# Peptides against a protein of PDB entry 3C66: the designs that were tried, part 92

Target 1, 189 residues: chain A of PDB entry 3C66
Amino acid sequence: KSWANLFEKNDFFFRYKFYLEITAYTRGSDEQHLKWSGLVESKVRLLVMKLEVLAGIKIAHPFTKPFESSYCCPTEDDYEMIQDKYGSHKTETALNALKLVTDENKEEESIKDAPKAYLSTMYIGLDFNIENKKEKVDIHIPCTEFVNLCRSFNEDYGDHKVFNLALRFVKGYDLPDEVFDENEKRPSK

## One batch from the design tools (peptide; made by RFdiffusion4, then SolubleMPNN)

Design b2_p19_8_s2 (from b2_p19_8 with A4S F9R Q12D Y17I)
Fold by OpenDDE base, seed 5:
Structure b2_p19_8_s2 (fold): chain B 189 residues (1-189), chain A 19 residues (1-19)
Amino acid sequence: as target 1 above (189 residues)
Amino acid sequence: PESSVYDKRFDDFKNIIPE
């Protein structure tokens, strides 16, 4: 298959058993989020390169387009809840307690002026080596370096009340609903 | 150096089991 075919949305989220999710969170302005998420996204390729050279990883392929969402987030507890529950089909239903900002409702007065949490999520499909398959795989070093690189870019990004970054290892059947079209069936366990 | 305590879903990356 061609390189172009490998990164089609419909194929990407069915191709791998495992995914690494990288989510940049911002509780603040849209401008703050654009800068923060843009920085994170710009460093994903470096993470991929570091993952690919690990003995236990056969393939690390990034999905090139981020998934964007935002919620009305009136409290810090809500912000913590979003970060805890987002990124897994098992837990994402809890987010229904918050108001999702959409193109249809973003101009409503109650939403327009409300505090918001912005989310940008990048996905990396992972394939592991079967020949040298170890019981456990350690990817914490490249991931730690990635997070440190992003956080150290600007001192403002050290403010956890505004800027956060999460990496989640997720199985294909537990991917968030956002990655599938309405007519697509979720991968089975 | 380690990641911030506010960078979530990170501690288990030392022991990923690809099942």
Scores: peptide ipSAE 0.263, ipTM 0.790, DockQ to the pose 0.470
Fold by OpenDDE base, seed 4:
Structure b2_p19_8_s2 (fold): chain B 189 residues (1-189), chain A 19 residues (1-19)
Amino acid sequence: as target 1 above (189 residues)
Amino acid sequence: PESSVYDKRFDDFKNIIPE
């Protein structure tokens, strides 16, 4: 496949055994989230560049578009729960306790004016240099730098009550349902 | 194994085992 094809959804979420999820969280206004998530998204390529040069990483390919979702988030505890449970198939069922905002329900009175948590998630497919007999890979440095870069961009982004940024290392079979079409079968373990 | 890092809680990412 051409490099361009690597960024198409078609097989991106089946191509790699491992993925790095980058999720920008905002508990606030959609405007706040647009700014925050836009910033994070704009910096993902820098993270990719830093990952690519790591000896343990053979490939780091970003998916080109973010996945967007939002939940009614009445409390800070709910916000913490979202951050804890989102991004893994094995845990995402806990999110069923919250109201997912959809195009179909967003105009409902109970949802329209409710506090919301917004999520924008970017994915990086990872292939490791297993042939090098590397049992462990250290990616904390580029990830730390990435988070620091995002957080330091604006003082407001230091408010963890509103803005959060999570990175999750996820296996393909444990990707969230959102990355698959209804007719697609998730990768097996 | 699967790991997650929130903000500067990146110690887990020092020890990713791609199995």
Scores: peptide ipSAE 0.240, ipTM 0.771, DockQ to the pose 0.298
Fold by OpenDDE base, seed 3:
Structure b2_p19_8_s2 (fold): chain B 189 residues (1-189), chain A 19 residues (1-19)
Amino acid sequence: as target 1 above (189 residues)
Amino acid sequence: PESSVYDKRFDDFKNIIPE
């Protein structure tokens, strides 16, 4: 399948059993996040290329549109919690303790000027070339190179209090709710 | 198995078993 077909959600999140989630986090301004997330997004194709050539990887296809969200994030602990809990259906309910910024509430006085954590998440669908379920695949090198590439672009991105980058390997049935429409049923195990 | 990697801590990604 061509990458062109993956610009729209359609059935992307039902096509694969496994996904690599790449999330750029910013606790700061929207401008800071735009620059950071834009950089990360621009490098995803390089990661895909490196994944595709691995013997254990049959398919690595990016979903080309990022998922955007932001939360009121008054403390560093909240920021850590977001990074810990986001990206898995099993844990994402913990985020309900934070105020999600929406188009409907973003102009509220309590939200407009509040400290925020911004999230941009890219997804890569993975299909493995493994005959034995116990066979292992090593993807740490491409992922490490990817993170290094993003972090090294600007010295400012070394500030982990502001900028963070996480990669999460998840099963399709554990994808966050954000990837599904209201009328779509979550994939089964 | 679910694996999460933050920054340069990619030890979990060395041995992904797609089960």
Scores: peptide ipSAE 0.268, ipTM 0.774, DockQ to the pose 0.290
Fold by OpenDDE base, seed 1:
Structure b2_p19_8_s2 (fold): chain B 189 residues (1-189), chain A 19 residues (1-19)
Amino acid sequence: as target 1 above (189 residues)
Amino acid sequence: PESSVYDKRFDDFKNIIPE
């Protein structure tokens, strides 16, 4: 039974109280991003395996479809802002200051030739053991190993001006708007 | 190269309380 068949999108982002977001960032060409994000996505299963065996984690289930977005990103400061604000509902409104690249506008000359930041985000739903709800859970080791694995694949991926990889622990009610349909209400606190 | 801001966030991952 494949992961993709376990949960439909409409249920996945309501199924868990907690999620781990894995975002690959690229400020460069679409080709660079395709290679970088593809590599990151290919390693997610290894992270899941390491999370599943932790005593405090009952379930670590990946959503297999990546979420894709790109912004006009003329400066390094803009790139840092994207990385700081993306991935949380409470902060993502700051991204409205940047031009989102869409299928409708991507051929405009001002957008087509502009520097861009590309984002690919994978989600892992987390269910913790009931008996451990009041206990601290340490997931920094498998997450660190995952990042090191991805960045060490190619020397170019060590250039933080171009390639970045972020992991964010997020509660269900604070998931980005991108994971919900327009007619869906986000989970409550 | 110097670690990104996100590399430092892993310190928070040491003490996740699922509340």
Scores: peptide ipSAE 0.246, ipTM 0.780, DockQ to the pose 0.481; fails the geometry check

Design b2_p19_8_s3 (from b2_p19_8, 5 letters changed)
Fold by OpenDDE base, seed 5:
Structure b2_p19_8_s3 (fold): chain B 189 residues (1-189), chain A 19 residues (1-19)
Amino acid sequence: as target 1 above (189 residues)
Amino acid sequence: MESSVYDKNFDEFKNIIPE
């Protein structure tokens, strides 16, 4: 890997003003999540290709590694809350009400056998080909096609109580804290 | 209609303004 590639990875979350977040959610087993998130991850390149050909998109660059997290999720309401609050710095503090599963606590009796929500998040950095700041870009079609592609792969993925998929358009200054190292400062607005 | 957390509509993606 060229030093250039290493530097590109390290500055990925500072390089773009805009990001598309793709989060696969699973309220079920780790095995179910591995299958679901793996499928979603495998299709991200197709979404990138569809975004790149849009006239308003100059660059669509995927980050190669997913971000993984899991929470104790005893109720459906908790699962909805996770999906509502995750993916933005403005709202992610609400997740502190839930128990984050870590390597240190995963074997605790209260966590080990508890219902869990698993999250895998992929990021696409976006650069727009807009000369005039007032121009609008429409990306709803490729995003819709992507979700339909993932959901239609297996009948089980139609169960929204277990499997969910979210796409979120986020500005760099509003990225979740998890994308930054402890020593990194969040991009300014 | 409260958009169900499960029925993600991409209407917001029709008019992205990169400001």
Scores: peptide ipSAE 0.434, ipTM 0.814, DockQ to the pose 0.343; fails the geometry check
Fold by OpenDDE base, seed 1:
Structure b2_p19_8_s3 (fold): chain B 189 residues (1-189), chain A 19 residues (1-19)
Amino acid sequence: as target 1 above (189 residues)
Amino acid sequence: MESSVYDKNFDEFKNIIPE
């Protein structure tokens, strides 16, 4: 089916000019993150449905797979920095100051026992019904409802020191490097 | 202290200009 290609990585991040990024953050255990990110991911469909019915939105298509990453995160300030800098190509280079956890290094004693921040990111490609370039679109209501839905599911998810949820509106040329293969050139401005 | 990055309101999403 023609829509099946929309959910493959091949051209999803080149197909739209605009994306909504949904990132679940956890500074804690892997088990805590699995539960939190799993909940967030399970609710993305509801957000898509609410976006699709807005007059200014022509298309809202989710990418079906989350992007996973984790960093050594020894301090709360580091955790705040991750949340501030992640999700944009313009700012993500600041994350190089932290140790990225990889399959190659995760068993190192200094990394294995270190506090970690876990990230799971979902993407929604957006196409707008705009007649004029100056036309404004309002998506704040469905986004607010989505965050409230996720945060209210369990009382533990109200602890901002551990669990966080961010939505970021990003242009295609400013998507994080993680969404592109090494041989792919990011979209131009 | 309420972190400036926590629980962002989506005021910025009220006036998206898809340019």
Scores: peptide ipSAE 0.425, ipTM 0.816, DockQ to the pose 0.381
Fold by OpenDDE base, seed 4:
Structure b2_p19_8_s3 (fold): chain B 189 residues (1-189), chain A 19 residues (1-19)
Amino acid sequence: as target 1 above (189 residues)
Amino acid sequence: MESSVYDKNFDEFKNIIPE
């Protein structure tokens, strides 16, 4: 496949054993989220560049399209729960306790005016330069710099009650269900 | 609200074992 094809969904979520998830969270308005997520998305390429130059990283390929979701989020605890549970198949079932906003239900009176948490998730497929599975890779510096870059862009983005940014290292078999089509089988261990 | 679990620090990213 050409490099360009790696940015399409196709087999992207089957191609790598490991992924870095970047999720922008907003508990507020859709306008706030659009600004925040747009900023985060615009900086993902910088993170990729920093990852690519690490000796332990063989490949860092971004998926170019974000995954969008939103939940009714009436409490701060719900917002923390979303941030804790989202991004992993093994934990995402906890989100079933919350109301997922869909095109079908968004106009329902109980949902339309409810406080919401918005999520935009970007993915980076990772391949590592390791000879032994026991070798450790350190990616904390680029990730920290990325978060700091996003958070420092606007003073408002320092408000963790509204804006959050999570990075999660996830194995392919533990990717969220949303990245797979109904006809696709989840990767196995 | 406290920072997200994955926004606080990335100490866990210091020792990724890609298995």
Scores: peptide ipSAE 0.421, ipTM 0.808, DockQ to the pose 0.445
Fold by OpenDDE base, seed 3:
Structure b2_p19_8_s3 (fold): chain B 189 residues (1-189), chain A 19 residues (1-19)
Amino acid sequence: as target 1 above (189 residues)
Amino acid sequence: MESSVYDKNFDEFKNIIPE
């Protein structure tokens, strides 16, 4: 398969009813995040390959560009909240309680040196071989292997206070706002 | 249904129902 056409957003977030979100979290330095997220991103193709061979999976296509964001994250509770709320349109509004770091504000004195949580999110569009809506698909093995592969790469990545990795299965209509342009309407159910 | 795995038991990913 060629993934060349999936480097651009195009209509990727409208093509599938279901998505697997892979988010690398770092509460630390941008350098730490760059290393961690880079590692995670480098392994996504392996996850895709493992998903594609599952009988219940018709298509697993990665959107190869990561979505990057960062928040001022003063406390561990804030970091837990970010991980809990991020990745779903239903819950992402809770993140408005935190200061989003932007190009416009990153040099502000209150933000520049503040503790931060960095997020890099990769998306895999999924199409299923389902005849009945009640049919189940098991993807836990490839997902487990993926997480283990990333976490075991360096002992430092075992520190959950700094590095985290989340996988979220999300319906297209519940994708975060970040994946859509201002002029795009969110997919319906 | 929505399912999330955060470095935990991945039991919820064992039975994804794409409804």
Scores: peptide ipSAE 0.401, ipTM 0.792, DockQ to the pose 0.279; fails the geometry check

Design b2_p19_8_s4 (from b2_p19_8, 5 letters changed)
Fold by OpenDDE base, seed 2:
Structure b2_p19_8_s4 (fold): chain B 189 residues (1-189), chain A 19 residues (1-19)
Amino acid sequence: as target 1 above (189 residues)
Amino acid sequence: MESSVYDKDFDKFKNIIPE
């Protein structure tokens, strides 16, 4: 299938009932994150290809642009909290306890010199070939291979204090707010 | 079931129920 038919943002996050979120986390420098996230992003197409050939997967379409954010992250506990709470509308409000880095505030002394967690998130829309609602689909192999591929690229990526990679299976109604425009209504359950 | 899986345990992805 040609990726030439990729949906625009406004259509993409309403098109599927299910999404796979791939988030690269970095608690370190911007340079470290750029390398890590860039690597992860470069491998997403391989994951898509592996998902597409699974019998239970009818469609796996990537959204081509990452969503990027960064937070002041003074502690390891904060970093763990970010990883736990990010990627779901149900839990993302917990991130409001942290200072979001923006173009407007990034030059503030308290933010500029603060430890940061960087996030880059890719989305894959999923449609399934299931006849029965109770039918299970196994996607662990492609996902495992993807993570291993990313982690094995550089020894530095073995440091989980700095570099992390999470995959999240999310329903459309539970997508993070970042994927919707202010004037868009979140999909219903 | 937690919808998130970190690069430690992908057992959760063995049993995706798309309902």
Scores: peptide ipSAE 0.302, ipTM 0.823, DockQ to the pose 0.312
Fold by OpenDDE base, seed 5:
Structure b2_p19_8_s4 (fold): chain B 189 residues (1-189), chain A 19 residues (1-19)
Amino acid sequence: as target 1 above (189 residues)
Amino acid sequence: MESSVYDKDFDKFKNIIPE
């Protein structure tokens, strides 16, 4: 199979049993988010390189495009809820309590001037060199180094009220709905 | 097992079980 086929959306989210999600959160302006998410995205390849050299990891392949979403986020509690519930099919339905910003509604006065939380999510498909299903894999070092690298770039990124960064390990059947087209069936457990 | 880690706590990533 060609290298090009590996990174097509239609195949990527069905190709692996496991994924690492990297989500950059911003509760502030779109400009703040563009800078923050752009920085995070630019460092993903460094994380991939560090993951690939781990003995327990056979393959670490990044999806080339981020997934973008934004919500009206009037309170800090809402922002915490978004960070807690986003990134898993099991929990994402809780986000229905918030107003999703869309191209159709973004110009409405009630949405245009509202506080917003912006999300940019990158995905890494993972294949493991594990013989026994009970064997543990340790990826905390490269993940910690990655987050520290992003947070240390600018002192402003230390403000957790505005900027956050989360990593989530998920199974293919528990990926968020956003990664699938309407006509695609979610992978089975 | 599903695991999530925020920049405040990365200890969960020490024990990922890809089941």
Scores: peptide ipSAE 0.298, ipTM 0.798, DockQ to the pose 0.295
Fold by OpenDDE base, seed 3:
Structure b2_p19_8_s4 (fold): chain B 189 residues (1-189), chain A 19 residues (1-19)
Amino acid sequence: as target 1 above (189 residues)
Amino acid sequence: MESSVYDKDFDKFKNIIPE
């Protein structure tokens, strides 16, 4: 399969009813995040390959561009909240309680040296071989292997206070706002 | 249904129902 056409957003977030979100979290330095997220991103193709061979999976296509964001994250509770709320349109509004770091504000004195949580999110569009809505698909093995592969790469990545990795299964209509342009309407149910 | 899995618990991904 060629993924060349998936480097651009195009209509990727409208093509599938379901998505697997892979988010690398770092509460630390941008350098730490660059290494961690880079590692995670480098392994996504392996996850895709493992998903594609599952009988219940018709298509697994990665959107190859990561979505990057960062928040001022003063406390561990804030970091847990970010991980809980991020990745779903239903819950992402809770993140408005935190200061989003932007190019416009990153040099502000209150933000520049503040503790930060960095997020890099990869998306995999999924199409299933389902005849009945009640049919189940088991994807825990490839997902587990993926997480283990990332976590085992460096002992430092075992520190959950700094490095985290989450996988979220999300319906297209519940994708985060970040994946859509201002002029795009989110998919309906 | 929405399902999330963190590296501490993968049980939710054992039975994904794409409804």
Scores: peptide ipSAE 0.308, ipTM 0.802, DockQ to the pose 0.283
Fold by OpenDDE base, seed 1:
Structure b2_p19_8_s4 (fold): chain B 189 residues (1-189), chain A 19 residues (1-19)
Amino acid sequence: as target 1 above (189 residues)
Amino acid sequence: MESSVYDKDFDKFKNIIPE
């Protein structure tokens, strides 16, 4: 069975206690982002494979559909703020200070010509082989290899003013609002 | 534990405690 058939959106974000978020950021053109995010997304399967073989990881399942968003991003400070605040329910409300680009507003002159930050996020659900709650798991190696693989693909991706890549370990109750439908209640702590 | 890691440092991912 293909990964796409393993989980539907409605169940995936309730199935695991823990998730790894992979977000590709681009402050530039839509074309630049499509290339960058497409590359990152194409390598996620390799990260999953490396996570699955770790002794502390019982299950690593990707959600195959990326989440897309973009903001008007007039300054580099705004871009840093987006990267700092995005990906956690606890902090994402800070993004309300920026103009979210939507299908309804994207043709407005003030938005159409504005500098933008583009975001594409992939999710991996994680289940751990831990006997005690105090056991530690080390996932730094496969994550490092993944980021290095993405960044090394093209020299242009070394420009952190334009292209960025973040991995975030998030508990189910702290997932961003974007992963839930309006009628869904987020998992409790 | 800080949950966010960028490509500059992955030391935070060495000691994940899944609690």
Scores: peptide ipSAE 0.297, ipTM 0.823, DockQ to the pose 0.298

## One batch from the design tools (peptide; made by RFdiffusion4, then SolubleMPNN)

Design b2_p20_1_s1 (from b2_p20_1, 6 letters changed)
Fold by OpenDDE base, seed 5:
Parts: C-alpha cells; structure tokens; sequence
Structure b2_p20_1_s1 (fold): chain B 189 residues (1-189), chain A 20 residues (1-20)
C-alpha cells in the first residue's frame, strides 16, 4: 500500500522539495522520438539505483509516467532555445514565442507538416541527507554516465541536431506548469 | 557524446546548494 501512494500524481509533485528532471528531445519525426524517449525511459531505473547509493541522497523516487509535449520548431536556434528554457517555471514563459502542438491544432495545415521538437520528461523526487543547508549537492557524475549510456545505444543518437538529453535539478515551487492540474495550487517558496 | 556546451549545461544544472 505504501508504494502505490507514492506514485499518485496529486501527491508526488508536493511531496519533495527537490526534483531531478530528465528530458529527451527530438527534432524530427514522431517515430524517431518514440524510439529515443522509450530508450531513455527504460534506463531511468538505472539512474535511480546510482542516486540511491550516494551518501547525500536519502530518497530517489521516480514518477512512473512521462510528460509529453511538442512545439513547432522551424530553426536550429529555436531547438536550442527550447533546450535552454524548458524545465522551470522561471524560464518556460520564453517558450510562448513558439507554437505548442495540441490535439486541437495538430491537424492545421501550418502545423501538421511543420518541423517539430518533441519532448518527453521524467521526474525523480529527491530527499537529501544534508547536515548544513549550505552544503553543495553534486550528482553530475551519475547524470553524465546516464547520458552517455543512452546516447551510445545507437549511432544515430549521437546526432545533436536531432537527439538530445538533458538533466536538471528543480525546486518544487519552480516545477513547470504541466505537472499541475488546473485545480492544483503551485507549492510556495 | 556530449558537446562542450551540453556538458557545461549538465554540470551547471546537476550541481547546486539547496539554501540558494
């Protein structure tokens, strides 16, 4: 019973002060993204195992479902902007300059055949064993190993113009809007 | 595997001080 409650959406994004976001990016076809994101998602459990054994990490709990989004992405500069701005409430407003693809607009002629960037985002809730709140938390090594593991799986995933993978720490009050339902209030600072 | 820019971004985004 205890594990089932940890993975309910309504509780997960309010339970932790800190989250690790894992985002797979694809500027290409939906089929390319499905293969790439599916691979990344299949490896998240390995990253969790590496995080759990770090002395500074008390808990690392993955959320079971990815968040999916896509944007019209006509240029490489737009693709870089998405990778720079996505993943925090502070910066995500910059994405309003791009057209978000939705079920309502996906069949429009200007969107249907347009170049797209696809995003799949996984979340890990984190609790730390920190005696001093000023102590540095560093998980860059296991994260680098995870990126290398995913990108080395197929030679095609080495093409940075198409496939990318990002990891970032985010505070609970700075999570993207997509993780909250319309009736949910964002956590306070 | 990663570009220099991507590696720098990853380091920046996966190293932090919780109080800040």
Amino acid sequence: as target 1 above (189 residues)
Amino acid sequence: MMTEKQLERLKKETVFIPEE
Scores: peptide ipSAE 0.530, ipTM 0.924, DockQ to the pose 0.583
Fold by OpenDDE base, seed 3:
Structure b2_p20_1_s1 (fold): chain B 189 residues (1-189), chain A 20 residues (1-20)
Amino acid sequence: as target 1 above (189 residues)
Amino acid sequence: MMTEKQLERLKKETVFIPEE
């Protein structure tokens, strides 16, 4: 398969056993999120470059488009819950306690002016040079550097009450439902 | 920049053994 083919949603999320999720969170305005997520997205290639040079990583291939979602987020606890539960199939059901903002409901008076958490998620497909399944895979250093790079870009991004950035390993079978079409079956374990 | 909690979370989420 060509690299170009891996940018197709239905191919990309079945190609790898492991993915790195990069999620930019904003509890604030859409404008704030646009700036923050746009910055994060613009830096993903730098993270990929750092990952590619690691001996344990054979391939680090970014999916080119972010996944966007937003929730009504009335409290800081809700915002923490989103950050804790988002990003895996096994935990994402907890988000059902919050109101998902959709094109159908965004104009409702109860939603339109409500506090919101915005999420933009980028995915990197990973193929490892793992001979022994018991070998530890450790990418926390480049991930930490990436977070620091993004958050240091603007002083405002240091406000954890508004802006957050998370990176998470996810197995293909535990990817969030958002990455699959309605007719697609998630990868097997 | 990141809180200790955030750093710990990041480490837990970016360090793993594939067999586990």
Scores: peptide ipSAE 0.533, ipTM 0.924, DockQ to the pose 0.567
Fold by OpenDDE base, seed 4:
Structure b2_p20_1_s1 (fold): chain B 189 residues (1-189), chain A 20 residues (1-20)
Amino acid sequence: as target 1 above (189 residues)
Amino acid sequence: MMTEKQLERLKKETVFIPEE
């Protein structure tokens, strides 16, 4: 398989047991989110390089395209809830309390003018060099450096009320529904 | 750059035991 084929969606979310999710959050305008998410996305390859050199990581393969979603987000508490619950199948059902913005509903008056949280999520498939599956995997250092890198790029990105960036380990069977097509069955445990 | 809460969350979400 060509290197390019490794990044096709077709089997990417079935290939690895573990994924690192990188989610850029914006509670503001679409323009603000476009700039913020674009910056984060542009830096993901730097994180990959930092992950690849860790002894415990055998493979770190980024998926090439972000997943985009947005929610009506009328309060700061809602924004915190999104950041807390987004990123895993087991917790994403809590987001049903918020209105997901879709192509079908985005023009509705109650949604069109509502405050929104925008999400752009990048995925890195991971394979580990751990013999003992009970061994702790720790990537918090490069992840912290990545967040600091992105947030320091522009002073505006330091505003946690608007811009946030989260990194989360997710097991393949616990990936959000958004990564699978309607005809795809999520991986088993 | 991150709040204490965000840093704690990041650590929680990026440190794990695969079989847990």
Scores: peptide ipSAE 0.539, ipTM 0.926, DockQ to the pose 0.563
Fold by OpenDDE base, seed 1:
Structure b2_p20_1_s1 (fold): chain B 189 residues (1-189), chain A 20 residues (1-20)
Amino acid sequence: as target 1 above (189 residues)
Amino acid sequence: MMTEKQLERLKKETVFIPEE
């Protein structure tokens, strides 16, 4: 398949056994999130380049568009819960305890002026170059470098109460529901 | 740049054995 096919959703989330999720979190204003997520997204290509040169990685292909969501987030504990539970099908049900902000409800009085957590998530599909399936895959170094690169861009991004950045390996069958259309069946193990 | 908690989470989430 051509690289061009990766610019559309198509079968991207069915193509790989493993994905790397990159999530920018903001507990603040939409403007703050736009700047933060935009920065993170602009640097993803650098992470891809670092991953591609690792001996254990055969392919690292980014999905070109972020997934966006936001929740009413009254407390710091709620914000920590979002960061802990978001990013896998196994754990995302815990987010049902929070109010998801939608186009239909965003103008409601209880939601409009409420504290919010914003999420922007980028995905990288991974194919490994390992003969032994029991061999450890370790990408923590390039991921650490990526986080440091993004957070060091502006001193404001050092405020962990507002801005956060997480990277997570996820198996294809455990991808969040957001990546699938209602008519799509989740990949099996 | 990262808290200790965030660093430990990052290590946990970016190091794995595919078959486990």
Scores: peptide ipSAE 0.530, ipTM 0.924, DockQ to the pose 0.576

